Peptides against a protein of PDB entry 3VA4. Designs and how they scored, part 36

Target 1, 107 residues: chain A of PDB entry 3VA4
Amino acid sequence: EPIGQLRLFSGTHGPERDFPLYLGKNVVGRSPDCSVALPFPSISKQHAVIEISAWNKAPILQDCGSLNGTQIVKPPRVLPPGVSHRLRDQELILFADFPCQYHRLDV

## One batch from the design tools (peptide)

Design b1_p29_2_s4 (made by RFdiffusion4, then SolubleMPNN; from b1_p29_2, 12 letters changed)
Fold by OpenDDE base, seed 5:
Structure b1_p29_2_s4 (fold): chain B 107 residues (1-107), chain A 29 residues (1-29)
Amino acid sequence: as target 1 above (107 residues)
Amino acid sequence: PEPTITEEKLKELEEKIEEISAKVLAKYG
Protein backbone atom coordinates (compact mmCIF):
# COMPACT_ATOMS: atom_id res chain seq x y z
CA GLU B 1 0.00 0.00 0.00
CA PRO B 2 1.42 3.37 -1.00
CA ILE B 3 2.21 5.87 1.72
CA GLY B 4 2.44 8.85 -0.54
CA GLN B 5 2.12 10.03 -4.08
CA LEU B 6 4.23 12.08 -6.42
CA ARG B 7 2.29 13.82 -9.14
CA LEU B 8 3.99 14.89 -12.34
CA PHE B 9 1.92 17.74 -13.71
CA SER B 10 0.84 17.73 -17.33
CA GLY B 11 2.91 19.62 -19.84
CA THR B 12 4.49 19.47 -23.24
CA HIS B 13 5.72 16.00 -22.34
CA GLY B 14 2.19 14.71 -22.01
CA PRO B 15 -0.57 14.20 -19.48
CA GLU B 16 -0.37 14.16 -15.72
CA ARG B 17 1.10 11.05 -14.11
CA ASP B 18 0.82 9.86 -10.52
CA PHE B 19 3.51 7.71 -8.92
CA PRO B 20 2.93 5.77 -5.71
CA LEU B 21 5.53 6.14 -2.97
CA TYR B 22 6.29 3.32 -0.57
CA LEU B 23 8.30 2.70 2.57
CA GLY B 24 11.99 2.80 1.84
CA LYS B 25 13.82 4.53 -0.97
CA ASN B 26 11.83 5.75 -3.94
CA VAL B 27 14.32 6.68 -6.63
CA VAL B 28 13.38 9.45 -9.02
CA GLY B 29 15.15 9.23 -12.34
CA ARG B 30 15.23 8.65 -16.06
CA SER B 31 16.00 4.95 -15.76
CA PRO B 32 12.89 2.86 -16.33
CA ASP B 33 13.59 0.79 -13.21
CA CYS B 34 13.23 3.82 -10.95
CA SER B 35 10.24 3.92 -8.61
CA VAL B 36 9.43 7.29 -10.10
CA ALA B 37 10.49 6.94 -13.70
CA LEU B 38 10.68 10.25 -15.52
CA PRO B 39 11.84 9.26 -19.00
CA PHE B 40 13.09 12.65 -20.07
CA PRO B 41 16.58 13.61 -21.25
CA SER B 42 17.00 16.39 -18.70
CA ILE B 43 16.41 13.97 -15.83
CA SER B 44 19.43 12.06 -14.55
CA LYS B 45 19.31 8.26 -14.53
CA GLN B 46 19.19 8.49 -10.76
CA HIS B 47 18.16 12.06 -10.15
CA ALA B 48 16.88 12.12 -6.59
CA VAL B 49 15.54 9.89 -3.85
CA ILE B 50 12.48 10.16 -1.66
CA GLU B 51 12.99 8.07 1.44
CA ILE B 52 10.07 7.17 3.66
CA SER B 53 11.24 5.64 6.93
CA ALA B 54 7.79 5.27 8.47
CA TRP B 55 4.20 5.74 7.42
CA ASN B 56 3.70 8.50 9.97
CA LYS B 57 6.86 10.46 9.22
CA ALA B 58 7.55 13.05 6.57
CA PRO B 59 9.55 11.73 3.61
CA ILE B 60 13.09 12.92 3.04
CA LEU B 61 14.09 14.20 -0.38
CA GLN B 62 17.71 14.23 -1.51
CA ASP B 63 19.16 15.21 -4.83
CA CYS B 64 21.60 12.54 -5.99
CA GLY B 65 23.95 14.92 -7.73
CA SER B 66 21.70 15.35 -10.72
CA LEU B 67 22.89 17.25 -13.75
CA ASN B 68 20.01 19.72 -13.83
CA GLY B 69 19.16 19.93 -10.15
CA THR B 70 16.24 19.64 -7.80
CA GLN B 71 14.36 22.65 -6.52
CA ILE B 72 11.79 23.39 -3.84
CA VAL B 73 9.18 25.95 -4.79
CA LYS B 74 7.98 27.27 -1.44
CA PRO B 75 10.09 28.68 -0.04
CA PRO B 76 12.29 28.85 -3.14
CA ARG B 77 15.41 26.74 -2.78
CA VAL B 78 17.84 24.83 -4.93
CA LEU B 79 18.74 21.64 -3.09
CA PRO B 80 22.46 20.99 -2.76
CA PRO B 81 23.34 17.41 -3.67
CA GLY B 82 22.93 14.99 -0.79
CA VAL B 83 21.29 17.48 1.55
CA SER B 84 18.18 16.16 3.24
CA HIS B 85 14.93 18.03 2.78
CA ARG B 86 11.87 16.97 4.74
CA LEU B 87 8.88 17.00 2.42
CA ARG B 88 5.73 18.77 3.50
CA ASP B 89 2.36 17.61 2.32
CA GLN B 90 1.50 19.27 -0.97
CA GLU B 91 5.15 20.19 -1.50
CA LEU B 92 5.89 21.50 -4.98
CA ILE B 93 9.16 20.17 -6.38
CA LEU B 94 11.05 20.72 -9.59
CA PHE B 95 13.15 17.85 -10.91
CA ALA B 96 15.12 19.68 -13.54
CA ASP B 97 12.34 21.68 -15.20
CA PHE B 98 9.53 19.24 -14.43
CA PRO B 99 7.09 20.44 -11.76
CA CYS B 100 5.80 17.79 -9.39
CA GLN B 101 3.82 17.67 -6.18
CA TYR B 102 4.12 15.37 -3.20
CA HIS B 103 0.91 14.27 -1.51
CA ARG B 104 0.59 12.34 1.73
CA LEU B 105 -1.96 9.55 1.37
CA ASP B 106 -4.37 8.39 4.03
CA VAL B 107 -3.39 4.93 5.23
CA PRO A 1 29.06 7.88 -13.34
CA GLU A 2 26.60 10.52 -14.41
CA PRO A 3 27.79 14.11 -14.47
CA THR A 4 26.80 16.42 -11.64
CA ILE A 5 25.32 19.87 -11.97
CA THR A 6 27.92 22.42 -13.03
CA GLU A 7 28.73 25.44 -10.91
CA GLU A 8 27.46 27.64 -13.70
CA LYS A 9 24.15 25.81 -13.91
CA LEU A 10 23.77 25.80 -10.15
CA LYS A 11 24.40 29.53 -10.03
CA GLU A 12 21.90 30.06 -12.82
CA LEU A 13 19.23 28.13 -10.96
CA GLU A 14 19.93 29.97 -7.73
CA GLU A 15 19.67 33.29 -9.52
CA LYS A 16 16.39 32.34 -11.18
CA ILE A 17 14.82 30.46 -8.28
CA GLU A 18 12.49 33.28 -7.30
CA GLU A 19 11.16 33.70 -10.80
CA ILE A 20 10.84 29.97 -11.41
CA SER A 21 9.07 29.44 -8.12
CA ALA A 22 6.69 32.31 -8.73
CA LYS A 23 5.63 30.85 -12.06
CA VAL A 24 5.07 27.41 -10.60
CA LEU A 25 3.12 28.80 -7.66
CA ALA A 26 0.95 30.89 -9.93
CA LYS A 27 -0.02 27.80 -11.89
CA TYR A 28 -0.19 25.08 -9.24
CA GLY A 29 -0.17 26.82 -5.87
Scores: peptide ipSAE 0.670, ipTM 0.945, DockQ to the pose 0.836
Fold by OpenDDE base, seed 4:
Structure b1_p29_2_s4 (fold): chain B 107 residues (1-107), chain A 29 residues (1-29)
Amino acid sequence: as target 1 above (107 residues)
Amino acid sequence: PEPTITEEKLKELEEKIEEISAKVLAKYG
């Protein structure tokens, strides 16, 4: 079962979507094979990765050198490529221009 | 292969981050 969830908020692209997050690497990207598939032109094929380990269920977010970047909303920060960011519950994230929110599941 | 972010683009994002974040927080915060 998933231990986390990434919510893509609704917008001009369409309705809200929730993506389950599992142990291991959850790739965020435009490619349809990504765990978090965001099929939008501004999203890189492999944009970012959310990695969750068994010994530390707090997800680690890393931008993969995406063209349009990955940003943390509070406090505001642009993630340099490859730099690890530990996600907090309810954290707001921007993949390019798409706002998302991480939610830790109570499992 | 797809292009990766440039230093110029990264700097641009850093210059806009405060405003972008404020807009997102106003809507979803």
Scores: peptide ipSAE 0.665, ipTM 0.943, DockQ to the pose 0.925
Fold by OpenDDE base, seed 3:
Structure b1_p29_2_s4 (fold): chain B 107 residues (1-107), chain A 29 residues (1-29)
Amino acid sequence: as target 1 above (107 residues)
Amino acid sequence: PEPTITEEKLKELEEKIEEISAKVLAKYG
C-alpha cells in the first residue's frame, strides 16, 4: 500500500489529482513513465525524485536539475539541484509553477 | 539532451520565491 500521497492542486490545467507514493524512488516528471506524471510543458521529463526508505522515515526530495526548478513554500526556498530535502507532513511544494502538497498516510 | 536550469534562472527564482510563497500560502495555507 502507499506510504504517502502527493496532491496536485486544481488550476488552469484542470482538476485536483492525487498520486500515491511508495517505498523506493518516486519520480516526478513530464514523462508518462514517471510515478508522478505531470504532463505539462514547464515540467522536465525527469524533474524531481521523492525517495522513501522506510515507512517511519521522512521522504527525501531532490530536484534533478529541472529547467524551471523545485521550490519549498514554507519556509520559502529554491532547492539546488541534487540537494536532499527532508519532506514534512503537509509540506507545500512547487514543481515549476505547479503547487502540490505532500501527505503522510497511515499504514 | 534535455536542458537544465541555468545559474541565471536559478537566481531569478530565488529573487521571486518570497512573493510566490506568499501567494501560495494565501490560497492554501
Scores: peptide ipSAE 0.667, ipTM 0.944, DockQ to the pose 0.908
Fold by OpenDDE base, seed 1:
Structure b1_p29_2_s4 (fold): chain B 107 residues (1-107), chain A 29 residues (1-29)
Amino acid sequence: as target 1 above (107 residues)
Amino acid sequence: PEPTITEEKLKELEEKIEEISAKVLAKYG
C-alpha cells in the first residue's frame, strides 16, 4: 500500500494529479515508466527520486541531475544533484516549474 | 544522453528561488 502521495497541482498542463508513493524508490520523471510520470518537456526522463526506506521514516528526495532542477519551497532551496533532502509532510516541491506537494498517508 | 543541469543553471535557479518560492507559497501555501 502507498506510504505517501505526491500531488501535482493543476495548471496549464491540466488538472491535478495524485501519485502514490511506495516503499523503495519512486522515480519522478518524464519517462512513462517512472513511478511519478510527469510527461512534460521540462522534466528530465529521470528527474528525481523519492526514496522511502520505511513507513516511519521521512522520504528522501534527490535530484538526479535534472536539466531544470528540483526546488524546495519552504524554506527556499535548490537541491544540488544527488544531495539528499528529507521530505516533510505537506512539503511543497518544484520539479522544474511544476509545483507539487508531498503528504504522508496514515497507514 | 539526457542533458544535465550546468553549474551556471543551478546558480541561476538559486538566484531566483526566493521569488519563485514566494509565488508558489502565495498560491498553494
Scores: peptide ipSAE 0.669, ipTM 0.943, DockQ to the pose 0.925

## One batch from the design tools (peptide)

Design b1_p30_1 (made by RFdiffusion4)
Fold by OpenDDE base, seed 1:
Structure b1_p30_1 (fold): chain B 107 residues (1-107), chain A 30 residues (1-30)
Amino acid sequence: as target 1 above (107 residues)
Amino acid sequence: QEVEELEQEVLELEREVEELEQEVEELEQE
C-alpha cells in the first residue's frame, strides 16, 4: 500500500499521471526503472529522490544533481543538490519544468 | 485564489527553467 502520491499535472507532455510512493527511496527520473518515471528529455536519468521513512513522517526530497534542477514552488526555491527538503502535504514541485504535487495518503 | 497564485508561480518557474535549459543547451553545443 502506498504511503504517498506524486501527481504529474497534465500539460504539453500528456495527461495527468499519479505515481504511488512507498516507504524508502522513491527515485524520480527519466529512466524507466525509476519509481517515478518521467520519460522526458529534460529530466535526468536519476533526477531526484523522495525518501519516506515512516507513514507519520514528512517525506524528504533531494535533487540528485540533475541537469535542469528541482524546485519548490512556494516559497519559490531551487533545491541545491543533496540538500534535504521536507515535503508538506499538497506541496508543489518542479522537476525541470514539469509541475508535480505531493499528496500524503491516508493509510 | 491561493491555487491561482501557486499556478502562476509554477508558470514563472517553468519559464525560468526553460531559459536555463536553453542556456545549457547552447553551452553544450560549444
Scores: peptide ipSAE 0.016, ipTM 0.381, DockQ to the pose 0.043
Fold by OpenDDE base, seed 5:
Structure b1_p30_1 (fold): chain B 107 residues (1-107), chain A 30 residues (1-30)
Amino acid sequence: as target 1 above (107 residues)
Amino acid sequence: QEVEELEQEVLELEREVEELEQEVEELEQE
């Protein structure tokens, strides 16, 4: 069962999409093999990772050395590659220029 | 002495392989 959710907001790319997040590593990237597959040219094949170690622990977001970066919206900052960021519920994230939101699910 | 030199060479080669594998992974992620 999913422990979290990543929402891709609607935009020029199309409608809103929700991706389930599971225990372990959830890779975000352009590759169709990614748990969170974002098939857009500006997204790296393996762009970032959201790791969930337990249902009662905050997920950890890391950029994987993406070309166009991963950013936290509030407060705004670019995540250096490999630097751990603990995700807060409802946190807004930019993968390249695509706005997303993390949502914690009840388990 | 020769055994010690070979052990050191193995360590250096293992480090080099690790660095190259990391570089390949980074390039493939682009």
Scores: peptide ipSAE 0.017, ipTM 0.353, DockQ to the pose 0.055
Fold by OpenDDE base, seed 4:
Structure b1_p30_1 (fold): chain B 107 residues (1-107), chain A 30 residues (1-30)
Amino acid sequence: as target 1 above (107 residues)
Amino acid sequence: QEVEELEQEVLELEREVEELEQEVEELEQE
């Protein structure tokens, strides 16, 4: 049962893709083993992590020391590695230069 | 208007990231 969704917007890479987010750690990265697999050269093998706890459904985003960074769109800022960011519904995130949007599902 | 603002922010950030990626690539080629 997914708790949330991460949407990768359509672009030069191809069409829009939606990734379900579950309780626990959802790793974002270039590695195909990642929960959110973004197979692009600018994405680190393990780029970031979105962690969702059972008692707090609001995801916590952390950059894992990626090469090209993780950025919050509004307000615009680079997320320093290891710094926790609580994701809000409909929040826009950049993994490297790939815009994504978090959507909280009604569970 | 908020959507347009967000779209603009994304574009600006994507440009910045692209520039940084290019700089890294150039440094790695040295």
Scores: peptide ipSAE 0.016, ipTM 0.373, DockQ to the pose 0.044
Fold by OpenDDE base, seed 3:
Structure b1_p30_1 (fold): chain B 107 residues (1-107), chain A 30 residues (1-30)
Amino acid sequence: as target 1 above (107 residues)
Amino acid sequence: QEVEELEQEVLELEREVEELEQEVEELEQE
């Protein structure tokens, strides 16, 4: 069962999409085999990773040295590659220029 | 002779740098 969710907001690319997040590493990237597959040119093949170590712990977000970066929206912050960021429920993230939102699921 | 050798080395290094920069650019696009 999914422990979290990553929502890609609707935009010029198309409608809103929800991606389930599971225990372990959830890779965000352009590659079709990524847990969170974002098939857009500005997204790196392996752009970032959301790691969930336990159902009762906050996920950890890391940029994987992406070309166009990973940013936290509030407060605004560009994540340096490999630097751990603890995600809060409902937190807004930019992968390149694509706005997303993390949502914790109750399991 | 030594000056000529250094000038040749600089030319070779400039070529190598150009090739490496191109390779890095291609890899960064992945």
Scores: peptide ipSAE 0.015, ipTM 0.290, DockQ to the pose 0.038

Design b1_p30_1_s1 (made by RFdiffusion4, then SolubleMPNN; from b1_p30_1, 22 letters changed)
Fold by OpenDDE base, seed 5:
Order: sequence, then structure tokens, then C-alpha cells
Structure b1_p30_1_s1 (fold): chain B 107 residues (1-107), chain A 30 residues (1-30)
Amino acid sequence: as target 1 above (107 residues)
Amino acid sequence: SRAAEERQRRLAAQREREAAERAAEAAAAA
């Protein structure tokens, strides 16, 4: 069962979508093989990764050297490639310009 | 080419940003 969820907010691209997150590496990217598949040109094939090492630990977000970047909304911050960012519950993230939100699931 | 593709993907990001800004402005005006 999923340990977390990444929500892509609704926008001009379409309706809201929720992606389950599991233990291990959850790749965010344009490639359909990604755990979090964001099929938009501005998203890199492998854009970022959300790694969950344990069900009781906060996930780690890393940008994978994406073309258009990964950002934390508050406080505003561009994530340097490969730098680990520990996700807080309800964290707001921009992949390129697509707003998303991470939240932990109660399991 | 890779360079051409990257330029196109950067342009896509710009368009997406502009669209988001327009949507935000419209929402604020409502």
C-alpha cells in the first residue's frame, strides 16, 4: 500500500491527479515509466526523485538535473541538483511550473 | 537535435508559466 501521495493540482493542463508513493525511489518525470508520470514537455524524462526509506521517515526529494528545475514554494527555494530535501507533510513543490503537494498517508 | 528539443521544452515551460499567471489573475479578478 502507498506510504504517501503526490497531488498535482488542477490547471490549464487538466484536472487534479493523485499519485501514490511507495517505499524506495519514486521517480517524477515525463517518461511514462515514472512512478509519478507528468506528461508535459517542460518536465524532464527523469525530473526528480522522491525516496522513501521507511514508512515512518520523511521522504527525500532530489532534483535530477532537470531542465526547468524543481522548487519548494514556501519558503521559496530552487533545489540544486542532487541536493537532498526532506519533505514535510503538506509540502508544496513546483516541478517546472507545475504545482504539486506531498502528503503522508496514514498506514 | 538535442539543443532544439531543449529550446522547445524551455519555451513550453515559459508558456505554462504564462498560462498559470493568467489563470491566477483571472481568479483574483473574480
Scores: peptide ipSAE 0.410, ipTM 0.771, DockQ to the pose 0.040
Fold by OpenDDE base, seed 1:
Structure b1_p30_1_s1 (fold): chain B 107 residues (1-107), chain A 30 residues (1-30)
Amino acid sequence: as target 1 above (107 residues)
Amino acid sequence: SRAAEERQRRLAAQREREAAERAAEAAAAA
């Protein structure tokens, strides 16, 4: 069962999409085999990773050395590659320029 | 070329950002 959800907001690229997040590593990237597949050229094949160690722990987001970066919206922060960021519920994230939101699911 | 590919992907990011900004402006004006 999913522990969390990553929502890609709607935009010029298309409609809103929700991606389930599970225990372990959830890779965000342009490659179709990624847990969170964002098929856009500005996204790296393996852009970032959301790692969930347990249902009662905040997920950890890391940029994987992406070309166009990963950012936290509030407060604004560009994530240096490999630096761990603990995701809060409702956290707003930019992968390149694509706005997303993390949501913790009740389990 | 790898360098050319990276350039194209950076340009794509810029275009996506510009498109998003235009969309936001249009929404704000509505």
Scores: peptide ipSAE 0.399, ipTM 0.763, DockQ to the pose 0.040
Fold by OpenDDE base, seed 2:
Structure b1_p30_1_s1 (fold): chain B 107 residues (1-107), chain A 30 residues (1-30)
Amino acid sequence: as target 1 above (107 residues)
Amino acid sequence: SRAAEERQRRLAAQREREAAERAAEAAAAA
């Protein structure tokens, strides 16, 4: 069962999409085998990872050395590669320029 | 080449941003 959700907001790329997040590593990237597959050229094949160690612990977001970066929107912060960022519920994230939102699910 | 691919992917990011900005402006004006 999913412990979290990552929403890709609607835009010129298409409608919004919701991606379930599970225990372990949820890879965000352009590669089709990623847990969060964002098939856009600005996204790296393996762009970032959201690691969830437990249902009651904040997920850890890490940029994987992406070309166009990963940043937190509020407060604004570009994530250095490999640096752990604890995700807050409703956190707004930019993968390259694609706005997403993390949502913690009740489990 | 890798360099060419990276350049194209950076350009894609710029275009995506520009498109998003235009969409936001249009939405704000409506």
Scores: peptide ipSAE 0.402, ipTM 0.766, DockQ to the pose 0.040
Fold by OpenDDE base, seed 3:
Structure b1_p30_1_s1 (fold): chain B 107 residues (1-107), chain A 30 residues (1-30)
Amino acid sequence: as target 1 above (107 residues)
Amino acid sequence: SRAAEERQRRLAAQREREAAERAAEAAAAA
């Protein structure tokens, strides 16, 4: 079962979508093989990764050297490639210009 | 070429942002 979730908010691309997150590496990218597949040209094939080591630990987000970047919304911060960022519950993230939100699931 | 593809993907990001802004403006006027 998933232990986290990434929500892509609604926009011109369509309605909101929820992606389950599991233990291990969850790749965010344009490639259809990604755990979080965002099929948009502004998204890199392998854009970022969310790694979850345990259900009771904060996930780690890393940008994978994406073309259009990964940003934390509040407070605003562009993530340098390969730098680990601990995700807080309900954290808002921009992959390129696409707003998303991480939240942990109660399992 | 790779450089051309990257340029096109940057342009795509700009178009997506512009489209989102127009959609927001339209929604506010509805």
Scores: peptide ipSAE 0.408, ipTM 0.768, DockQ to the pose 0.040

Design b1_p30_1_s2 (made by RFdiffusion4, then SolubleMPNN; from b1_p30_1, 21 letters changed)
Fold by OpenDDE base, seed 2:
Structure b1_p30_1_s2 (fold): chain B 107 residues (1-107), chain A 30 residues (1-30)
Amino acid sequence: as target 1 above (107 residues)
Amino acid sequence: AAAAEARQRELAERRRREAEERERERRAAE
């Protein structure tokens, strides 16, 4: 059962897509075996990780040393590789130039 | 180096504005 969701906003790539997030490590990357597969050239094969340790705790986002980076929108911040960022509900995230939003699921 | 850093900062700021715009568009569609 998913306990979170990552929304990829619509854009030149196509329509909006929603990715379920589970307990443990959810890898964001271009590789098709990633939990959050973003098959775009500007995304690294293993770009970032969203780790969820418990349903009642905020997920942790870490950039994996991606080529084009991971950014938080509010407040603005470029995430250094391997540095933990605690995600807030409705957090806006940039993986390279792709805007996404994290939200908790209460189902 | 300073010019390159300024360009990267500007690009990052633009991308953040675009993300906020997409969020507003998504909310308006609900």
Scores: peptide ipSAE 0.481, ipTM 0.834, DockQ to the pose 0.035
Fold by OpenDDE base, seed 1:
Structure b1_p30_1_s2 (fold): chain B 107 residues (1-107), chain A 30 residues (1-30)
Amino acid sequence: as target 1 above (107 residues)
Amino acid sequence: AAAAEARQRELAERRRREAEERERERRAAE
C-alpha cells in the first residue's frame, strides 16, 4: 500500500499524473526505473529522492545533484544537493520547471 | 553576472507562480 503520492500537474507535457510513494527511497528522475519516472530532458536521470522512513513520519526530500535543481515553492527555497527537507502534506515542489505536489495518503 | 542572476530569479518566481496556479486549478476541479 502506498504511503504517499506525488502529483505531477498537467502541462505542455501532457495530463496530470499521480505516482505512489512507498516506504523507503522513492527516486525521482528521468530514468525509467525510477519510482517517480519523469521522462523529460530537463529532469536528471536521478534527480531527487523522497525517503519515507515510517508511515507516521514526514518524508524527507533531497536533491541528488540535479542539473536544473529542486525547489520548494512556499516558502521559496532552492534545495542544495544532499540537504534534507522535511516535506509537509500538500507541499508544492519544483523538479526543474515541473510543478508537483506531495500529499500523504490515508493509510 | 548580476543581470543573469536577475533573469534566473525572475524565471524561478514565474515557475513558483505557475505551481500555485496549477494547485488552485486542481483544487477547483475537485
Scores: peptide ipSAE 0.365, ipTM 0.785, DockQ to the pose 0.033
Fold by OpenDDE base, seed 4:
Structure b1_p30_1_s2 (fold): chain B 107 residues (1-107), chain A 30 residues (1-30)
Amino acid sequence: as target 1 above (107 residues)
Amino acid sequence: AAAAEARQRELAERRRREAEERERERRAAE
């Protein structure tokens, strides 16, 4: 079962999309093989990873050395590649210029 | 390079505002 959700907000690219997040590594990227596939030119093939551990269901976000970066919205923070960031429920994230939101599912 | 960095910063700031607006819109719809 999904433990979390990543929401891609609606925009010029189209409607809102929700991606389930599972235990282990959830890769965010342009590649269709990614768990969170964002098929946009500004997104790196493997842009970031959201890792959820079995012993701690709080997700860890890491940028994978993306071209256009990963940023936390509030408080504003650019994530250096490989630096772990623990996601809070309802946290807003920018993958390149695409606003997303993490939502913890009640499971 | 400096001009490109400035544009990227401005874009990021705009997108942050947009993200917050979308969050508010979503909460209002619930």
Scores: peptide ipSAE 0.275, ipTM 0.748, DockQ to the pose 0.033; fails the geometry check
Fold by OpenDDE base, seed 3:
Order: sequence, then C-alpha cells, then structure tokens
Structure b1_p30_1_s2 (fold): chain B 107 residues (1-107), chain A 30 residues (1-30)
Amino acid sequence: as target 1 above (107 residues)
Amino acid sequence: AAAAEARQRELAERRRREAEERERERRAAE
C-alpha cells in the first residue's frame, strides 16, 4: 500500500496528477520506468529520488544530479546533488519548473 | 555575469511564486 503521495499541480502540461509513494526508493524522472514518471523535456531521465525507509519516518529527497535542479519552495533552497533533504508533510517541491507537493497518507 | 545571475534569480523567484499560487488554487478547489 502507498504511504505517501506526490502531487503534480495542474498546468499547461495538463491536469493535476497524483503519484503513490511506497517503501523504498521512488525515482522521479522523465523515464517511463520511474515511480514518478514526469514525461517532460526539462525533467532528467532520473531526476531525483524520494526514499521512504519506514512508515513512521520522514521521507528523504535527493536530487540525482539533474540538469535543471530540484528546489524546496518554503524556505527557498536549491538541493545540491546527493544531499539528503527530509521531507515535511505538505512540502512544496520544484522539479525543474514543475511545482509538486508531497503529503503523507494515513497509515 | 551579474546580469545573467539576476535573470536566473528572478526566474527562480517567479517559479516559487507560481508554486505557492498553485497551492492556493488547489486549496480553494477542495
């Protein structure tokens, strides 16, 4: 069962999309093999990873050396590649220029 | 170089504002 969700907000690319997040590594990227597949040119094939080690532990977000970067919106922060960022519930994230939001699901 | 950095900073700030706006729009639609 999913224990988290990544929401891609609606935009010129289309309507809102929700991606389930599971225990382990959830890869965000342009490749269709990614757990969170964002089929947009500005997204790297393997852009970032959201790792969830346990249901009661905050997920870890890492940029995978993406071309156009990964940013936290509030407070503003560009994530250096490979540096762990502990995700807060309802956190806003930019993958390249695509706004997303992480939220924890009820366990 | 300074002009390029300023443009990139402005773009980043704009994208952050857009993210916050979309969050507000999402909340209003709930």
Scores: peptide ipSAE 0.355, ipTM 0.782, DockQ to the pose 0.033

Design b1_p30_1_s3 (made by RFdiffusion4, then SolubleMPNN; from b1_p30_1, 17 letters changed)
Fold by OpenDDE base, seed 2:
Structure b1_p30_1_s3 (fold): chain B 107 residues (1-107), chain A 30 residues (1-30)
Amino acid sequence: as target 1 above (107 residues)
Amino acid sequence: MEEEERRQRELEERRERELRELEEERRRAE
């Protein structure tokens, strides 16, 4: 059962997509076996990871040494690789140039 | 500090590998 969602906003790539997030590690990357598979050339095969330890705890976002980076939109900040960032509900994230939003689901 | 430097080097190496792979993929697609 998903306890969160990562929304990829609509853009040049196509329409909006929602990816379910589960307990444990949710890998964001270009590889098709990633939990959040973003099949775009600017996305690294293993770009970032969203780790959720519990439904009532803020997920941890880490960049995995991606080529084009991971950023928080508000306030603007490039995430250093391997550094933990606690995600707030409704937080806006850039994976490379792709804007996304984390949403906590009520379980 | 040494562990942090090692981790950073590993991440830089990953970036370099990713760059090479992307360049190769693009070249094959042309």
Scores: peptide ipSAE 0.214, ipTM 0.714, DockQ to the pose 0.841
Fold by OpenDDE base, seed 4:
Structure b1_p30_1_s3 (fold): chain B 107 residues (1-107), chain A 30 residues (1-30)
Amino acid sequence: as target 1 above (107 residues)
Amino acid sequence: MEEEERRQRELEERRERELRELEEERRRAE
């Protein structure tokens, strides 16, 4: 069962999409092999990773050296590559210029 | 601290490689 969800908001790219997040590494990127596949030119092949451990279900977000960056919206913060950020429920994230929201599922 | 710094440098190098690849792809497509 998914432990979390990443929502890509609707926009010029198309409709809203929800991606389930599981234990382990959930890679966000342009590559179709990514758990969270964002097939957009501004997204790096492997853009970021959301890691959820068995002992700590709070996700850790890391930028993977993306070209156009990973940002937290509130408060605004650009994540340096490889620096861990603990995601809060309902947190808003920008992958490049694509707004997303993390939602913790009640399992 | 040294390990973290090395990791960050490697990720930045990846970023630079991706930039070069994108520029090359763009040049070929034009």
Scores: peptide ipSAE 0.256, ipTM 0.737, DockQ to the pose 0.851
Fold by OpenDDE base, seed 5:
Structure b1_p30_1_s3 (fold): chain B 107 residues (1-107), chain A 30 residues (1-30)
Amino acid sequence: as target 1 above (107 residues)
Amino acid sequence: MEEEERRQRELEERRERELRELEEERRRAE
């Protein structure tokens, strides 16, 4: 069962979508085989990765050298590629210009 | 630390490749 969830907020692209996150690497990208498939032109084929090593550890977000970047909203920070960022519960993330939110699930 | 720097460089190179591909695609579409 999923350990976390990434929510893509509703917008011009369409309605809200929720993506389950599991142990291991959850790739965020435009490629349809990504765990978090964001089929939008501004999203890189492999945009970022959310790695969950254990249910009791904060997930690690890394940008994978995306063209349009990955940002943390609060406090504002553009993530350099390959730099690890520990996700906090309810953290707001921008993949390119698409706002998302991570939250932990009770397992 | 050196391995991380190498990884970052590789990812930056990936970004640059993607940019070039998009630019070429845009050029061909014109």
Scores: peptide ipSAE 0.254, ipTM 0.737, DockQ to the pose 0.836
Fold by OpenDDE base, seed 3:
Structure b1_p30_1_s3 (fold): chain B 107 residues (1-107), chain A 30 residues (1-30)
Amino acid sequence: as target 1 above (107 residues)
Amino acid sequence: MEEEERRQRELEERRERELRELEEERRRAE
């Protein structure tokens, strides 16, 4: 059962897509082996990781040394590689130029 | 602190490798 959700907003790439997030490490990247596979040239093979340790704890987002970066929208912040960021419910994230939103699911 | 700095450097090196690979791929397409 998924603990969270990552929503990729609709854009020039196509329609909105929702990705389930589970306990453990959820890798975001262009590689098809990623839990959150974003098949776009501006996304690194291993772009970022969302780690969920428990259903009642905030997930941790880390950039994995991506080429085009990972950013928090509000307030604006570029995440240095390997630096932990605690995700808030409904938080808006930019992977390269792709806007996404984290949502906690009630399980 | 030293382990965290080393990990960060490794991630930055990965970024640089990816950039070089992209540049080589573009050069081969010419």
Scores: peptide ipSAE 0.233, ipTM 0.721, DockQ to the pose 0.834

